Peptides against a protein of PDB entry 5VVV. Designs and how they scored, part 35

Target 1, 276 residues: chain A of PDB entry 5VVV
Amino acid sequence: FLCGVVEGFYGRPWVMEQRKELFRRLQKWELNTYLYAPKDDYKHRMFWREMYSVEEAEQLMTLISAAREYEIEFIYAISPGLDITFSNPKEVSTLKRKLDQVSQFGCRSFALLFDDIDHNMCAADKEVFSSFAHAQVSITNEIYQYLGEPETFLFCPTEYCGTFCYPNVSQSPYLRTVGEKLLPGIEVLWTGPKVVSKEIPVESIEEVSKIIKRAPVIWDNIHANDYDQKRLFLGPYKGRSTELIPRLKGVLTNPNCEFEANYVAIHTLATWYKSN
Target 2, 276 residues: chain A of PDB entry 5VVV as posed
Amino acid sequence: FLCGVVEGFYGRPWVMEQRKELFRRLQKWELNTYLYAPKDDYKHRMFWREMYSVEEAEQLMTLISAAREYEIEFIYAISPGLDITFSNPKEVSTLKRKLDQVSQFGCRSFALLFDNIDHNMCAADKEVFSSFAHAQVSITNEIYQYLGEPETFLFCPTEYCGTFCYPNVSQSPYLRTVGEKLLPGIEVLWTGPKVVSKEIPVESIEEVSKIIKRAPVIWDNIHANDYDQKRLFLGPYKGRSTELIPRLKGVLTNPNCEFEANYVAIHTLATWYKSN

## One batch from the design tools (peptide; aimed at target 1 Y10 L82)

Design b2_p18_4_s2 (made by RFdiffusion4, then SolubleMPNN; from b2_p18_4, 9 letters changed)
Fold by OpenDDE base, seed 1:
Structure b2_p18_4_s2 (fold): chain B 276 residues (1-276), chain A 18 residues (1-18)
Amino acid sequence: as target 1 above (276 residues)
Amino acid sequence: SLYEKAKEEYKKVALADL
């Protein structure tokens, strides 16, 4: 069971010292996972093709080493979906080389994210792939196999919540393609019925699990504030029954942008996890 | 940019979920 934090917000990323302090807190609270997915990190999303500099490499190696010291699984995410051409072998090879570089930093766990992108394929991709889901699954399976089938590999769908599913969760052709064609060792991220789910009913997890043919990892936006930084979400982790735990592969909270605001959010997630 | 457009669409949806 993956339990911890995703740094998955829009806005100023956490500094390396905050991330190291997070790992210490995660270990202390018996949590085990950190997903690196800061949307404003240029080489994660906007400039995903660009290799890390020598200085950036040193910082990432130090961060990955610190995660290992605290027994925290460090998952590196990349979001190529804004402008990738899936059918172009040069794009696929560029993605492979970027993940090879991160593998050399000592990273062993990875994620491909297709959240918050246009679902219209370019003309070249429409000639090769039957749908956007087929294009995403093809590249994800190829990258997973190329990396030697790492123990933890995550996929974030473009339809990552109930309200994004067309016509609905159980009938989505996109999620059906993901469930049928995504290799079984790849985990699927999900935010619940909504982007910001006040509640995640057990029945809603049973519905999505059936179509994706696996238990999801929850990307939990209950404490996210990147959509309105005038608000701080200081309340406890709630609206999730402990009956979800045996039906999930994990829970990663995407909390407030302000690192110091997240004590209650993360501590109460840990209490929830240990209560089962 | 594509990034800024996607960010503003996300923010609009997330605010409507509250």
Scores: peptide ipSAE 0.746, ipTM 0.972, DockQ to the pose 0.967
OpenDDE base, seeds 2, 3, 4, 5: peptide ipSAE 0.729, 0.692, 0.745, 0.736; ipTM 0.970, 0.965, 0.972, 0.971; seed 4 fails the geometry check

Design b2_p18_4_s3 (made by RFdiffusion4, then SolubleMPNN; from b2_p18_4, 10 letters changed)
Fold by OpenDDE base, seed 2:
Structure b2_p18_4_s3 (fold): chain B 276 residues (1-276), chain A 18 residues (1-18)
Amino acid sequence: as target 1 above (276 residues)
Amino acid sequence: SPFEKAKEAYKKAALADL
């Protein structure tokens, strides 16, 4: 069971010192996972093709080493979906080289994220892939296999919550393709009924689990505030029955952008997890 | 940019969920 934090927000990423402090807190609270997915990290998303500089590499190596020290699984995410051409072998090779670099930093767990992108393929991709989901699954499977089928590999669907599913969760051709074609060792991220889900009913997890043919990892936006800089979410982790725990592969909270605001959010997630 | 467009779409969706 993956339980911890996804740094998955828009806005200023956490500094390395904050991330190290996070790992210390996660260990203390018996949480086990950090997903590196800061949207405004240029080499994560906008410039995903760009290799890390020597200085950035040193920082990431240090960060990954710190996660290991605190027994926190460091999952490196990349979000190529804004402008990748899935059918272009050069693009796939570029993605492979980027993940090879991160593997050299000591990273062993990875994620491919296709959240917050247009449901469009270029003309070249349309000639090769029958759907957007097929394109995403193809590259995800190839990367997963290329990396030697790491123990933890996550996929974030473009339809990552109920409100983004067309026509709905249970009938989504996109999620059906993901469920049928994504290799079984790849975990699927899910956000619940909404982008910001006040509640995640058990039935909603059973519904999505059926179509994706696996228990999801929750990317939980309950404490996310990157959509409104005037809000801070200081309340406890709630609206998730502990009955979800045996039905999930994990829960990763995407909390407030302000690192200092997240004590209650993360601590109460830990309390929730340990209550099972 | 595609990034900013996606960010604004996300923000709009998240705000609608509140």
Scores: peptide ipSAE 0.754, ipTM 0.974, DockQ to the pose 0.961
OpenDDE base, seeds 1, 3, 4, 5: peptide ipSAE 0.749, 0.695, 0.748, 0.746; ipTM 0.973, 0.964, 0.973, 0.973

Design b2_p18_4_s4 (made by RFdiffusion4, then SolubleMPNN; from b2_p18_4, 10 letters changed)
Fold by OpenDDE base, seed 2:
Structure b2_p18_4_s4 (fold): chain B 276 residues (1-276), chain A 18 residues (1-18)
Amino acid sequence: as target 1 above (276 residues)
Amino acid sequence: SKYEEAKERYKKIARESL
């Protein structure tokens, strides 16, 4: 069971000292996972093709080493979906080289994220792939196999919550393709009924699990505040029954942008996790 | 940019989720 934090918000990423402090807290609270997915890291999303500099490499190596020191699984995410051409072998090779670099930093766990992108394929991809889901699954499976089938590999669908599913979760052709074609060793991220879900009912997890043919990892935006800079979410982790735990592969909270605001959010997630 | 458009779309939908 993956339980911890995803740094997955829009806005200024946390500094290395904050991330190290996070790992210390996660260990202390018996949480086990950190997903590196800061949307404003240029080499994560906007410039996903660009290799890390020597200085950036040293920082990431140090960060990954610190995660290992605290027994935290460091998952490196990349979000190529804004401008990747899925059918172009050069794009696939570029993605492979980027993940090879991160593997050299000592990273062993990875994620491909297709959240917050346009649902339209380019003309070249339409000639090769039957649908957007087929394109995403193809590259994800290829990358997963290329990396030697790592123990932890995550996929974030474009339809990552109930409100993004057309016509709905159980009838989504996109999620059906993901469920049927995504390799079984790849985990699927899910956010619940909405982008920000006040509640995640057990029935909603059973519904999505059936179509994706696996238990999801929750990307939980309950404490996310990147969409409203006037709000801080200082309340406890709530609206998730502990009956979800046996029906999930994990829970990763995407908390407030302000690192210092997240003590209650993360601590109460840990209490929730240990209560089952 | 596609990044900014996606960010603003996300922010709108996230606010409407509350």
Scores: peptide ipSAE 0.744, ipTM 0.972, DockQ to the pose 0.970
OpenDDE base, seeds 1, 3, 4, 5: peptide ipSAE 0.727, 0.722, 0.731, 0.725; ipTM 0.970, 0.970, 0.971, 0.970

Design b2_p18_5 (made by RFdiffusion4)
Pose (drawn by RFdiffusion4):
Structure b2_p18_5 (pose): chain A 276 residues (1-276), chain P 18 residues (1-18)
Amino acid sequence: as target 2 above (276 residues)
Amino acid sequence: SDDEKARKFYEKRTEEEL
């Protein structure tokens, strides 16, 4: 069961030294996972096709090392959603070559994120693929095979919270396609009824497990502050029923951008991780 | 609300990335 932090916000990402202290903290409080997905670390999203330079690689390996040294599982995320051409094979290949490079840093766990992308396709893609959801699942599956079908592997759908489902959660062509075609070994990230969920009703998640055909992994935006300059969140982890742990694969908290402000955010996530 | 602000901000950042 996956529990911990996702560094998944817009803005100045954390540096290696902050992530070491992060791993030591996750261990002192018995959490198991860190998802690397900062939106403005350019090679994660904006220039996803680009390989890490020599010194960048030294940094990532030293990072994946301290993750094992503290036994925190490290999941690497990549976001090709902005401009990838799903049908073109050179494009599919560059993704593998990039995911290969990171596999050789010590990485066993991977994620493909597709949040916040323009919902329609290029002229070339609309031929080979029936719908937008078809294209993503095809690549996500093909990639899931190539890496030797890894232990933990996440998929973040374009429709990733209740508000964002067209027309509703239950009868959505995008969501219908995912639950049926996406492989049973691939996890699905979900964010609650809203992007920043005030509460996560047990009925809402049971409802979601209907169409995804899985217990989804929560990308929790409760303490995220990247959307309002004046705002910071030092409150407890709240509005999440303890009765949820049995029904979910995991909860990764997407916290404040200011690293040291995240003490309460992670500790309260940790205490609640107990009690179920 | 926090949700409304986050949706608008994220939409804007996505447009800038294009």

Design b2_p18_5_s1 (made by RFdiffusion4, then SolubleMPNN; from b2_p18_5, 8 letters changed)
Fold by OpenDDE base, seed 3:
Structure b2_p18_5_s1 (fold): chain B 276 residues (1-276), chain A 18 residues (1-18)
Amino acid sequence: as target 1 above (276 residues)
Amino acid sequence: SDNEIAIKFLKERQKEEL
């Protein structure tokens, strides 16, 4: 069971010292996972093709080593979906080389994120793939296999919540393709009925699990505030029955952008997780 | 721009919370 934090918000990424402090807190609270997915990290998303510099490499190596020191699984995410051409072998090879570099930093767990992108393909991809889901699954499976089938490999669908599913969760052709074609060792991220789910009913998890043919990892935006700069939710992790735990592969909270605002968010997640 | 895309999805999230 993956339980911890995803740094998955838009806005200023956390600094390395904050991330190290996070790992210490995660260990102390008996959480086990950090997903590196800061939207405004340039080489994570907008410039995903660009290799890390020597200086950036040293920082990431140090960060990954710190995660290991605190027994936190460091998952490196990349979001190529803004401008990748799925059918272009050069794009696939570029993605492979980028993840090879991160593997050299000591990273062993990875994620491919296709959240917050347009649900369309370029003309070249339309000639090769029957749907957007087929294109995403193809590259995801290829990368997963190329990396030697890491123990932890995550996929974030473009339809990552109930409200983004067309026509709905249970009838989504996109999610059906993901469920049927995504290799079984790849985990699927899900935010619940909404992007920011006030509640995640057990029935909603059973519904999505059926179509994706696996228990999801919850990317939980309950404490996210990147979408509203006036929001600071300091309340406990709530609206999630502990009955979800046996039905999930994990829960990763995407908390407030302000690092110091997240004590309650992360601590109460830990309490929730240990209460089962 | 890529920033415009980010802003679009942020705005969509705002609408879900209203």
Scores: peptide ipSAE 0.253, ipTM 0.847, DockQ to the pose 0.082
OpenDDE base, seeds 1, 2, 4, 5: peptide ipSAE 0.083, 0.171, 0.202, 0.204; ipTM 0.766, 0.794, 0.826, 0.823; seed 1 fails the geometry check

Design b2_p18_5_s2 (made by RFdiffusion4, then SolubleMPNN; from b2_p18_5, 9 letters changed)
Fold by OpenDDE base, seed 5:
Structure b2_p18_5_s2 (fold): chain B 276 residues (1-276), chain A 18 residues (1-18)
Amino acid sequence: as target 1 above (276 residues)
Amino acid sequence: SDNEIAIKFLKERQEKEK
């Protein structure tokens, strides 16, 4: 069971010292996972093709080493979906080289994120793939196998919540393709019925689990505030029955952008997790 | 632009929370 934090918000990424402090807190609270997915980290998303500089490499190596020191699984995410051409072998090779570099930093867990992108394929991809889901699954499977089938590999679908599914969760051709063709060792991220789900009913998890043919990892935006910088979500982790725990592969909270605001959010997640 | 896409999804998140 993956339980911890995803740094997955828009806005200023946390600094390395904040991330190290997070690892200390996660360990103390018996949480086990950090997903590196800061939307405004340039080489994560907008410039995903760009290799890390020597200085950036040193920082990431230090961060990954710190995660290991605190027994926190460091999952490196990349979001190539803004402008990748899935059918272009050069793009696939570029993605492989980027993840190879991160592997050299000591990273062993990875994620491919296709959230917050246009549902339309480019003309070149339409000639090769039957659907957007087929394109995404193809590259994800290829990368997963290329990396030697790491123990933890995550996929974030473009339809990552109930409200983004067309026509709905149970009948989504996109999610059906993901369920049928994504290799079984790859985990699927999900935010619940909504992007920000006030509640995540058990029935909603059963529904999505059926179509994706696996228990999802919750990317939980309950405390996310990147969409409204005037608000801080300081309340406890709530609206999730502990009955969800045996039906999930994990829960990663995507909390407030303000690092200092997240004590209650993360601590109460830990309490929730331990209550089962 | 990549920023326009990000802003779009942020706005959609704001609208879905109302």
Scores: peptide ipSAE 0.132, ipTM 0.792, DockQ to the pose 0.082
OpenDDE base, seeds 1, 2, 3, 4: peptide ipSAE 0.060, 0.064, 0.048, 0.126; ipTM 0.737, 0.731, 0.694, 0.785

Design b2_p18_5_s3 (made by RFdiffusion4, then SolubleMPNN; from b2_p18_5, 8 letters changed)
Fold by OpenDDE base, seed 1:
Structure b2_p18_5_s3 (fold): chain B 276 residues (1-276), chain A 18 residues (1-18)
Amino acid sequence: as target 1 above (276 residues)
Amino acid sequence: SDNEIAIKFLKERREKEL
């Protein structure tokens, strides 16, 4: 069971010292996972093709080493979906080289994120793939196999919550393709009925699990404030029954942008997880 | 910027849900 934090917000990323402090807190609270997915990290999303510099490499190696020291699984995410051409072998090779570089930093766990992108494929991809889901699954499976089938590999669908599913969760052709064609060793991220789900009912997890043919990992936006940075979400982790735990592969909370605001959010997630 | 577009898209989606 993956339990911890995803740094998945828009806005100023956390500094390396904050991330190290996070790992110390996660260990103390018996949480086990950190997902590196800061939207405004240039080489994560907008410039995903660009290799890390020597200085950036040293920072990432130090961060990954710190995660290992605190027994935290470091998952490196990349979001190529803004402008990748899935059918172009050069694009696939560029993605492989980027993940090879991160593997050299000591990273062993990875994520491909296709959240918050246009649902339309380019003309070249439409000639090769039957649907957007087929294109995404194809590259995800290829990358997963290329990396030697790492123990932890995550996929974030474009339809990552109930409100984004067309026509709905149980009848989505996109999610059906993901469930049928995505290799079984790849985990699927989900935010619940909404992007910011006030509640995540057990029945809603049973519904999505059926179509994706696996238990999801919850990307939980309950404490996310990147959509309104004038607000801080300081309340406890709530609206999730502990009956969800045996029905999930994990829970990763995406909390407030302000690192110091997240003590209650993360601590109460840990209490929730241990109450099972 | 592409980030501003993505943030706007997210905010608009999140605001419609909230």
Scores: peptide ipSAE 0.096, ipTM 0.800, DockQ to the pose 0.086
OpenDDE base, seeds 2, 3, 4, 5: peptide ipSAE 0.068, 0.057, 0.078, 0.100; ipTM 0.778, 0.741, 0.790, 0.803; seed 5 fails the geometry check

Design b2_p18_5_s4 (made by RFdiffusion4, then SolubleMPNN; from b2_p18_5, 8 letters changed)
Fold by OpenDDE base, seed 1:
Structure b2_p18_5_s4 (fold): chain B 276 residues (1-276), chain A 18 residues (1-18)
Amino acid sequence: as target 1 above (276 residues)
Amino acid sequence: SDNDIAIEFLEQRTKEEL
């Protein structure tokens, strides 16, 4: 069971010292996972093709080593979906080389994210793939196999919540393709019925699990504040029954942008997890 | 709506990209 934090917000990323402090807190609270997915990290999303510099490499190696020291699984995410051409072998090769570099930093766990992107394929991709889901699954499976089938590999769908599913969760052709064609060793991220789910009913997890043919990992936006930086979400982790735990592969909370605001959010997630 | 939130995220991203 993956339980911890995803740094998945828009806005200023956390500094390396904040991330190291997070690992200390995660270990202390018996949590086990950190997903590196900061939207405004240039080489994560906008410039995903660019290799890390020597200085950036040293920082990432130090961060990954710190995660290992605190027994926290460090998952490196990349979001190529803004401008990748899925059918172009050079694009696939560029993605492979980027993840190879991160593997050399000592990273062993990875994620491909296709959240918050346009649903339309370019003309070249339409000639090769039957749908957007087929294109995403193809590259994800290829990357997963290329990396030697790592123990932890995550996929974030473009339809990552109930309200984004067309026409709905149980009838989505996109999610059906993901469920049927995504390799079984790849985990699927999900935010619940909504982008920011006030509640995640057990029945809603049973519904999505059926179509994706696996238990999801929850990307939980309950404490996310990047959509309204004038608000801080300081309340406890709530609206999730402990009956979800045996029906999930994990829960990763995407909390407030302000690192110092997240004590209650993360501590109460840990209490929830240990109460099962 | 959830669509409004997604639009806000995309708008925030584009503002920080400029």
Scores: peptide ipSAE 0.071, ipTM 0.733, DockQ to the pose 0.372
OpenDDE base, seeds 2, 3, 4, 5: peptide ipSAE 0.032, 0.022, 0.034, 0.029; ipTM 0.697, 0.675, 0.694, 0.672

Design b2_p18_6 (made by RFdiffusion4)
Pose (drawn by RFdiffusion4):
Structure b2_p18_6 (pose): chain A 276 residues (1-276), chain P 18 residues (1-18)
Amino acid sequence: as target 2 above (276 residues)
Amino acid sequence: TDDEKAIAFYEEKTEEEL
């Protein structure tokens, strides 16, 4: 069961030294996972096709090392959604070559994120693929095979919370396609009824497990502050029923951008991780 | 609300990226 932090916000990402202290903290409080997915670390999203330079690679390896040294599982995320051409094989191959490079840093766990992308395709893609959801699942599956079908592997859908489902959660062509076609070994990230969920009703998640055909992984935006300059969140982890742990694969908290402000955010996530 | 602000901000960031 996956529990911990996703560094998944817009803005100045954390540095290696902050992530070491993060791993030591996750362990002192018995959490198991860290998802690397900062939106403005340019090679994660903006320039996803680009390989890490020599010194960048030294950094990532030293990072994946301290993750094992503290036994925190490290999941690497990549976001090709902005401009990838799903049908073109050179494009599919560059993704593998990039995911290969990181595999050789010590990385076993991977994620493909597709949040916040223009919903339609290029002229070339609309031929080979029936729908937008078809294209993503095809690549996500093909990639899931190539890496030797890894232990934990996440998929973040374009429709990733209740508000964002067209027309509703239950009868959505995008969501229908995912639950049926996406492989049973691939986890699905979900964010609650809204992007920043005030509460997560047990009925809403049971409802979601209907179409996704899985217990989804929560990308929790409760303490995220990247969207309002004046705002910071030092409150407890709340509005999440303890009765959820049995029904979910995990909850990764996407916290405040200011690293040291995240003490309460992670500790309260940890106490609640107990109690179920 | 925090949700509306987050959505608007993320849409703007996506447009900038494009």

Design b2_p18_6_s1 (made by RFdiffusion4, then SolubleMPNN; from b2_p18_6, 11 letters changed)
Fold by OpenDDE base, seed 2:
Structure b2_p18_6_s1 (fold): chain B 276 residues (1-276), chain A 18 residues (1-18)
Amino acid sequence: as target 1 above (276 residues)
Amino acid sequence: SDNDIAIEFLKERQKKEL
């Protein structure tokens, strides 16, 4: 069971010292996972093709080593979906080289994120792939196999919550393709009924699990505030029955952008996780 | 919901900054 934090918000990423402090807190609270997915980290999303410099490499190596020191699984995410051409073998090769570099930093767990992108493929991809889901699954499976089938590999769907599913969760052709064609060793991220879900009912997890043919990892935006910089979400982790735990592969909270605001958010997630 | 709309707006903003 993956339980911890995803740094998945828009806005200023956390500094390395904040991330190390997070790892200390995660360990102390018996949480086990950190997903590196900061949207405004240039080489994560907008410039995903760009290799890390020597200085950036040293920082990431130090961060990954710190995660290991605190027994936190460091999952490196990349979000190529803004401008990748899935049918172009050079793009696939570029993605492979980027993940090879991160593997050299000692990273062993990875994620491909296709959240917050348009559902449209370019003309070249439309000639090769039957749908956007087929294109995403193809590259995800290829990368997963290329990396030697790592123990933890995550996929974030473009339809990552109930409100983004067309026509709905149980009838989504996109999620059906993901469920049927994504290799079984790849985990699927899910956010619940909404992008910010006040509640995640058990029935909603059973519904999505059926179509994706696996228990999801929750990307939980209950404490996310990147959409409203004037708000801080300081309340407890709530509206999630502990009956979800045996029906999930994990829960990763995407909390407030302000690192110091997240004590209650993360601590109450840990209490929730231990209550089952 | 209001939160989904706010996040959709954020997504649309981020797409325009590219």
Scores: peptide ipSAE 0.061, ipTM 0.765, DockQ to the pose 0.525
OpenDDE base, seeds 1, 3, 4, 5: peptide ipSAE 0.061, 0.046, 0.052, 0.054; ipTM 0.744, 0.744, 0.744, 0.755; seed 4 fails the geometry check

Design b2_p18_6_s2 (made by RFdiffusion4, then SolubleMPNN; from b2_p18_6, 7 letters changed)
Fold by OpenDDE base, seed 2:
Structure b2_p18_6_s2 (fold): chain B 276 residues (1-276), chain A 18 residues (1-18)
Amino acid sequence: as target 1 above (276 residues)
Amino acid sequence: SDNEIAIKFLEEKRKEEL
């Protein structure tokens, strides 16, 4: 069971010292996972093709080593979906080289994220793939296999919550393709009924699990505040029955952008997790 | 633009919270 934090918000990423402090807190609270997915980290998303510099590499190596020190699984995410051409072998090769570099930093867990992108393919991809889901699954499977089928590999769908599913969760051709074609060793991220779900009913998890043919990892935006800089979400982790735990592969909270605001969010997630 | 996409999805989050 993956339980911890995803740094997945828009806005200023956390600094390395904050991330190290996070790892210390995660260990103390018996949480085990950090997903590196800061939207405004340029080489994560907007410039995903760009290799890390020597200086950036040193920082990431140090960060990954710190995660290991605190027995936190460091999952490196990349979000190529803004402008990748799935059918272009050079794009696939570029993605492979980027993840090879991160592997050299000591990273062993990875994620491909296709969240917060338009549900469209370019003309070249439309000639090759039957759907957007087929394109995403193809590259995800290829990368997963290329990396030697790592123990932890995550996929974030474009339809990552109920409100983004067309026509709905249970009838989504996109999610059906993901469920049927994504290799079984790849985990699927899910956010619940909404982008910011006040509640995640058990029935909603059963519904999505059926179509994706696996228990999801929750990307939980309950404490996310990147959409409203005037608000801090300081309340407890709630609206999630502990009955979800046996039905999930994990829960990763995407909390407030302000690192210092997240004590209650993360601590109460830990309490929730241990209460089962 | 990348910023336009970000704004769009942030707005979706905002709408769901209101």
Scores: peptide ipSAE 0.418, ipTM 0.889, DockQ to the pose 0.082
OpenDDE base, seeds 1, 3, 4, 5: peptide ipSAE 0.412, 0.372, 0.396, 0.393; ipTM 0.889, 0.879, 0.885, 0.883

